# Ledger of designs, part 249: peptides against a protein of PDB entry 6B4J

Target 1, 315 residues: chain A of PDB entry 6B4J
Amino acid sequence: DITMQWYQQLQDASMQCVLTFEGLTNSKDSQAKKIKMDLQKAATIPVSQISTIAGSKLKEIFDKIHSLLSGKPVQSGGRSVSVTLNPQGLDFVQYKLAEKFVKQGEEEVASHHEAAFPIAVVASGIWELHPRVGDLILAHLHKKCPYSVPFYPTFKEGMALEDYQRMLGYQVKDSKVEQQDNFLKRMSGMIRLYAAIIQLRWPYGNRQEIHPHGLNHGWRWLAQILNMEPLSDVTATLLFDFLEVCGNALMKQYQVQFWKMLILIKEDYFPRIEAITSSGQMGSFIRLKQFLEKCLQHKDIPVPKGFLTSSFWRS

## One batch from the design tools (peptide; made by RFdiffusion4, then SolubleMPNN)

Design b1_p28_6_s2 (from b1_p28_6, 14 letters changed)
Fold by OpenDDE base, seed 2:
Structure b1_p28_6_s2 (fold): chain B 315 residues (1-315), chain A 28 residues (1-28)
Amino acid sequence: as target 1 above (315 residues)
Amino acid sequence: MDKELEEASKWSSEEIKKEINELYESLL
């Protein structure tokens, strides 16, 4: 399976990255610990500052992240910080930055869906300039949300139930599995972030270059989902999240082909989702139903709420 | 957009599945 090979390659690259900076992370030296903490803050704080307030502020955040990744000194926590402070500093920062972008999907976007767009446009722009950060974003995303690949992890003989639950993307703490609603909320946030990344370009970059992970991956994701048996509650939730965020962009890009896919989803795939939907899962099912019916009736996919306008970039 | 959906509606689910899979394979 080519998709599973790609998944594994990204996971292997991520693991190799962790090994490359292990000396920095495991150091007992006080100076190395200080450098690690300063680099971690420099990588993660700017991402947490991303907001819908002003395009100018978003540009400042982008420029700061790009400067850090370019080996330039940046101000963080009142100190000058550079990846050159340690030979493993760049790898560590790239990993922690990518991890933080995915974490913003998992936490911020999960709670505030409109936050997907400013986070995604920064992530996309950084990915264009720093491809390794993009690969690490995918690796973190795929590990936390296998449905972003997409694939459904399978239980293997001899596997512990908790390990299977973790593979499915559930948090398991003190032998307690995460509640389904919290799980779906986190998965939704990550899928919405991904759907935003694949359609957005940093407006101050080289627009003549091809998107490093563009809308073709949106088509691939939908095609793969449609070739899979639906999973109870999960498929209805994430298919809605994906289409709500990137459906308008896919419609504009693929035109008739996109409408064919939407008809197929409504007429062929949706009944298969219905067949596995319990009375307790009707919320996600109804949302998907209403979305599909509205889009087909109006012959349009709405621009998602929170989409960045030209007025945002002038602020 | 109106014409695009009208054109899409002329295709069977089987034909659409085939086209989607062909495009999917080309993107892998």
Scores: peptide ipSAE 0.382, ipTM 0.899, DockQ to the pose 0.752
Fold by OpenDDE base, seed 1:
Structure b1_p28_6_s2 (fold): chain B 315 residues (1-315), chain A 28 residues (1-28)
Amino acid sequence: as target 1 above (315 residues)
Amino acid sequence: MDKELEEASKWSSEEIKKEINELYESLL
């Protein structure tokens, strides 16, 4: 399977990245520990400052992240910090930055769906300038949310149930598995972030370049989902989240072909979701149903709430 | 990796577009 080979290559590259900075992370030296903490803060704090408030502030955050990745000194925690402070500093910062973008999907976007757009446009713009950060974003995203590939992890003989639950994307703490609602909320946040990344371009970059991971991956994701058996509650939830965030962009890009796909989803795939939906899981099912019916009836997919307008960039 | 993924995504899109077009000839 080509998709699984690509997924494995991303995970291998991410693992190799971790090995490259292991000397920095495992150092007992006081100065190395200080550098690690300063670099981690410099990589992650700007991402946590991303908000829907002003385009000018978003540009400042972008410029700071780009400066750090370019080997320039940046101010963090009242100190001058540079990736040049350690030979493994760049790899560490790229990894921690990518991890933080995905974590904002998992936490911030999960709670505030509109936060997907400012996070995604910064992530997309950084990816254009720093391809390795993009690959690491995909590696972190797909590991935490296998449904973003998409694939469904299988139970292997001799596997512990907790390890299988973790492979499915559940958090397991003190032998307690995460509640389904919390799991779906986190998966929704990551899918919404991904659906925003594939459609957004940084407005101050070179727009003549092709998007590094564009809307063609949105079409691929839908195609792969349609070729898979639906999972109870999961498929209805994530298909809705994906279509709500990037359906308008896919409609504009693929036009009649996208509408044919949406009809196929409603007439062929949706009954398969219905067949596996229990009475206790009707919330996600009804939400997807209403969305599909509304879009087909009105012959329009609304621009998602929180989409960044020209007025945002003038603020 | 990006090139191979881009090629795979284009192929998958075209294949599904063909199947969808064969199933749903009606223009919306």
Scores: peptide ipSAE 0.214, ipTM 0.711, DockQ to the pose 0.047
Fold by OpenDDE base, seed 5:
Structure b1_p28_6_s2 (fold): chain B 315 residues (1-315), chain A 28 residues (1-28)
Amino acid sequence: as target 1 above (315 residues)
Amino acid sequence: MDKELEEASKWSSEEIKKEINELYESLL
């Protein structure tokens, strides 16, 4: 399967990246430890500062991240920090930055869906300038949320249950698996972030360039989902999350083709979701159903709540 | 938009699946 090969390549590249900076991460040297900590903070703090407050602040954050990735010194924690402080500094920062973007999906976006847009537009803009960060975002995203690929992990003979649960994207701590609602909440956040990334361009970049991971990947994701057997609760949840965030953009891009897909989801795919949906899981199914019915009835997919307006960029 | 949905509604699920898959394959 080409998608699984691509997924594996991303994971291999991510693993290779980790190996590349292992010297920095495993160093017992006091200076190296300090550099590592400073670089980690410089990479991650700006991402945590992303908010819907003002476009100007978002630009400052973007410029700081871009400067760091460009080998320029940045102020972090009252110190001047540069990736040039260690030969492995750039790889480490790229990895930690990408990890942090995905973490904002699973934590911040999971709790505040509107946060997807400011995070995603920064991620997209950084990806445009730093393709390796984008690949690492995908690697982290797809590892934490295999449904973003999409694929549904399967249990293999001899696999430990905890390893299977982790492969499914569950957090397992002290041999306790994460509650389903928390799992779905995190998966939703990551899918929403992904759906925002594929449609957003940094407004201060070269808009003539093709999006490095654009709406065509949204179509691919939907097409692949529709070619898969649905997974109970997960498919209905994440399909809703995806369509709520990027459905308007897909509608504008693919027009009639998108409406055909939406009809296919409603008329052909829904019965398959329903057939695997238990009475206790009807909430996600009903939510998706109501969304699609509303979109078909109104002949429109609303712009998602939190979408960045022109007024945001003037603030 | 009304016309787009109306046009889309004229297609069978099988035709739509074919078109989706053709586009999907072109994007891989």
Scores: peptide ipSAE 0.365, ipTM 0.892, DockQ to the pose 0.740
Fold by OpenDDE base, seed 4:
Structure b1_p28_6_s2 (fold): chain B 315 residues (1-315), chain A 28 residues (1-28)
Amino acid sequence: as target 1 above (315 residues)
Amino acid sequence: MDKELEEASKWSSEEIKKEINELYESLL
């Protein structure tokens, strides 16, 4: 399976990255520990500062992240920090930056859906300039949300239930599995972030270049989902999240082909979702239903709330 | 947009599935 090969390749690359900077992470040396902490802060704090407030502030954040990844010194916590402070510094920063972007999907976007767009445009722009960060974003995303690949992890003989739950993307702490609502909320945030990344380009980059992971991957994701049996609650939730965020962009890009897909979803795939939906899971099902019906009735997919306007970039 | 949805509505689910899969394979 080509999709699973791609998944595994990204996981292997991520694992190799971790091994590469193990010397920095496992060092008992006080200076190495200080460098690690300074680099971790320099990589993650700017991402945490991403907001919908002003385009100028977003540009400053982008420039800071790009400068750090380019080996330039940046100010962090009142200190000058550079990836050149340690031979493993760049790999560590790339990994931690990618991890932080996915974490913002999992936490911030999960709670505030509109936050997907400013985070995604920075992530996309950084990915364009630093492809390895993009691969690591995918690796982190795929590991936390296998539905972003998409694939559905299968229970294997001899597997512990907790390990299977973790493979499905659930958090398991002290033998307690995460509540379904919290799980779906986190998965939604990550899917929404992904759906935003694939459609957004950094406006100050070279727009003539091909998007490193563009809308073709959105089409791929939908095609793969439609070729899979739906999961109860999960498929309805994430399909809605994906279409709400990138459906307008897909409509503009693929035109008639997109509408064919939307009809197929409504007429063929949606009944299959209905058949596996319990009375307790009707919330996600109803949201998807209403969205599909509205889009087909109005012959339009609305621009998602929080989409970055020209006025945002002038602020 | 009206014309695009109208054109899309002329296709069967089987034809659409085939087209989606062909396009999907071309993107891999």
Scores: peptide ipSAE 0.368, ipTM 0.894, DockQ to the pose 0.743

Design b1_p28_6_s3 (from b1_p28_6, 14 letters changed)
Fold by OpenDDE base, seed 1:
Structure b1_p28_6_s3 (fold): chain B 315 residues (1-315), chain A 28 residues (1-28)
Amino acid sequence: as target 1 above (315 residues)
Amino acid sequence: LDEKLEEASKLSSEEIKKELKELYESLL
């Protein structure tokens, strides 16, 4: 399967990256520990500062991340920090930066859906200049949210239930699995971030280049979801989240083909979701239903709430 | 990787186009 080969290649690249910087991460040396902490802060703090407040502030954050990845010294925690402070510094920063973008999907976007857009436009712009960061974003995203590939992890004989739950994307702490609502909330945040990344380009980049992971991947994702058996509550939730965030962009790009896809979802795939939906899971199902019915009735998909306007970039 | 993803995207789009065509023909 081509999708599973791509998933495995990204996981292998991510694992190889971890092995490459293991010397920095496992060092007992006090100076190496200090460098590691300074690099980790320099990579992650700018991403946590991303907000919907001003385009100028977003540009400052982007320029700081790009400068760090380019081997330039940046100010972090009152210190000058550079990836050149350690031979494994660049690989470590790329990995931690990518991990932090996905974590903002899992935490910030999960709680504030509009936060997807400013995070995604920075991630897309960094990916355009630093392709390895993009591959690591996908690797982290796919590992935390298999539904972003998409695939459904299978239980293997002899597997611990907790390990299977983790493979499905659940958090398991002290032998307690997270509640289904918290799981779906985190998955929603990651899917919304992904759906924003594939449609957004950094406005100050080279507009002649092709998007490194564009809307064609959104079309692929929908196709693969439709060719899979629906999962109870999961499929209805994530299909809604995806279409709400990138449906307008897909409609503009694919025109008649997008509407054919939306009809297929309503007439063929939606009854299959209904057949597996229990009375206690009707919330996600009803939300998807109302969205599809509204879009087909109006022959339009609304621009998502939080979409970055020209006024945002002038602020 | 990009070529394989583009090929997978095209195949998936063609499979969808086929299913959509068959569905559209079944609704006529």
Scores: peptide ipSAE 0.023, ipTM 0.579, DockQ to the pose 0.048
Fold by OpenDDE base, seed 4:
Structure b1_p28_6_s3 (fold): chain B 315 residues (1-315), chain A 28 residues (1-28)
Amino acid sequence: as target 1 above (315 residues)
Amino acid sequence: LDEKLEEASKLSSEEIKKELKELYESLL
């Protein structure tokens, strides 16, 4: 399977990256530990500062991240920090930056759906300039949310139930599995972030260049989902989240083909979701139903709440 | 890797477009 081969290649690249900076992460030297902590803060703090407040602030954050990845010194925690402070500094920063973007999907976007857009436009712009960061974003995303690939992890003979639950994206701590609502909330945040990344371009980049991971991947994702059996609650939740965030962009890009797909979702795939939906899971099902019916009736998909306007970039 | 992913994503999109087109044409 080409999709599973791609998944594995990204995971292998991520593992190789971890091995490359192992000397920095495992160092007992006090100076190396200090450098590691300074680099980790320099990579992650700017991402946590991303907000919906002003385009000017978002540009400052982007310029700081790009400067760090370009080997330039940046101010972090009152110190000058550079990836040149250690031979493994760049690999470590790329990995930690990518991890932090996915974590903002898992935490911030999960709680505040509108936060997807400012995070995604920075991630997209950084990916355009630093392809390795993009691959690492996908690797982190796919590992935490296999539904972003998409694929469904299978239980293997002799596998512990907890390990299978972790492969499905559940958090398991002290033999306690995460509650379904918390799991779906985290998965929703990551899918919403992904759906925002594939449609957004950094407005201060070279707009003539092809998006490094554009709407064609959104079309691919939908088709792969439609070719899979639906999962109880998961498919209805994530299909809604994806279409709410990128459905307008897909409609504009694919026109008649998009509407054919949306009709196929409503008429052929939606009954398959209904057939596996229990009475306790009707919330996600009803939300998807109402969204599809509204979009087909109006022959329009609304621009998602929090979409970055021209006024945002002038602020 | 990016070229292969782009090619795979284009192929998948074109295959899906073809399947969706064929499905739609069969329903007409």
Scores: peptide ipSAE 0.023, ipTM 0.560, DockQ to the pose 0.045
Fold by OpenDDE base, seed 5:
Structure b1_p28_6_s3 (fold): chain B 315 residues (1-315), chain A 28 residues (1-28)
Amino acid sequence: as target 1 above (315 residues)
Amino acid sequence: LDEKLEEASKLSSEEIKKELKELYESLL
């Protein structure tokens, strides 16, 4: 399976990245520990500062992240910080930056769906300039949300139930599995972030270049989802999240082919979702239903709430 | 667009799946 090979390659690259900076992470040296903490803060704090407030502030954040990844010194916590302070500094920063982008999907976007767009446009622009950060974003995303690949993890003989639950994307703490609503909320945030990344380009970059992970991957994702058996509650939730965020962009890009897919979803795939939907899961199903019906009736997919306008970039 | 949507609505689910698969394969 090509999709599973791609998944595994990204996971292997991510694991290899962790091994490359293990010397920095495991160092007992006080200076190395300080450098690690300074680099981690320099990588992650700018991402946490991303907001919907002003395009100018978003540019400052982008420029800071890009400068750090480019080996330039940046101010962080009142100190000058550079990836050149340690031979493993760049790999560590790339990994922690990518991890933080996905974490903002999992936490911030999960709670505030509109936050997907400013985070995604920075992530896309950084990915364009730093492809390894993009691969690490995918690796982190796929590990936390296998439905972003998409695939359904399989239970293996001798596997602990908790480990299988973690593979499915559930958090397990103190032998307690995460509640379904919290799980779906986190998965939704990550899918929404991904759906935003694939359609957004950094407006101050070279727009003549191809998007490093563009709408073709959105089409791929939909095609793979539709070729899979629906998973109870998960498929209805994430299909809605994906279409709400990137459906307008897909409609504009693929036109008639997009509408054929939307009809297929409504007429063929939607009954299969219904057949596995319990009475307690009708909320996600109804949201998807209403969205599909509205879009087909109006022959339009609305621009998602929080989409970055020209006025945002002038602010 | 309207005529094409009407034509698309007349396609069988299997024909649509085939077209989507072909389009998917063309994008890989």
Scores: peptide ipSAE 0.027, ipTM 0.686, DockQ to the pose 0.792
Fold by OpenDDE base, seed 2:
Structure b1_p28_6_s3 (fold): chain B 315 residues (1-315), chain A 28 residues (1-28)
Amino acid sequence: as target 1 above (315 residues)
Amino acid sequence: LDEKLEEASKLSSEEIKKELKELYESLL
C-alpha cells in the first residue's frame, strides 16, 4: 500500500531525526542542558503565541521562527539563542517545532476551532521554506492521529490492549484509557489543523511556487476515507471536521468533481455510517447529516469560521 | 453550476466512484 509506505517513511525519518540529536537530549553536561532548554523554548514559545488578534503579530512570530531555522540568533526568554550553539541544534529545533504545531492542533484547535487558521498559515509558510519541518509535522500528526493518513491501525496477535489503544491515538495513563469524547476532541483538532494547512499559503511568500502539501492531499484524504469502512463515531466526526474546514476550498478547486464526491458521501457512504451508529453516537451523525443536506440544498460550502480575511492581514 | 450539479446528480454511485478513483490515481 503506497499510503502505508509513505506513513512508514515519515516515521522512519522522524526516528532518524531523534537519533541525530540524541547527544543533545541525553547530555549530562550543564551547558548542553542549558542549550537544549533554550532551543526548546525558542522553538515552542513563538508557536504558543500564535493568535487571531493581529496579522502584524503573526508576521513577527513567523519571522522569528524562520530566523531561528535559518541559523540567525533570536531573542528567547531574555537570551540570544541560535541553532548554531550545538551541532545538533537545527535538527532538535525542527523536531520540537513540528511537534509543537501538532500539539497546538491537539490542544488549542481542539478547544477553539478558529485557532486552526493562524496556526496553519504559519505552519504552511514555514513548511514552504523548511521542507523538513513539514515532513516532521506529518510524522507527528500521523503518529498521534492515524486518521490523518488515513489508516485504521489493526490489532496484531500478541499485542497488549494498551499498545493497540495507543496506536489508535488514545492516551493511556496509569492503565486508564482516555474517554471517547476527549479522544474525538483531540483528533478533531488535529484534523482541522491539517485541513487548514493544505489550503493556506503564507501571504508574504512566493505564491508562484506550488504549495508543498496542497489541496490534492485533501482530495487524496477524502478518496481514501471513502474507500475505507467507516468507524463508529470517528468517521462521522472527522469527515465533518475536514469538510467544514476545507470543503469550501475543495469546492472552488475541484468544482463539479467535488459535488460528485459530496453526492457520493450522502447517497452511498452516509448510509454505511448510519448502519454502525449507535443511539449514543447520534450527535456526530446528525451533525454530518445536517451539514451535507445544507450544502447540497444551498449548492454551496460556507467559508469556515475563523478564515483569515484581508482585514486580519492589515491589523 | 446548477446544470452541472443536475448532471452530476444523475450519475450512478458506481460511475461517481469510478471517476473519483481515476482522479485519486491521477493525484498519486
Scores: peptide ipSAE 0.028, ipTM 0.691, DockQ to the pose 0.818

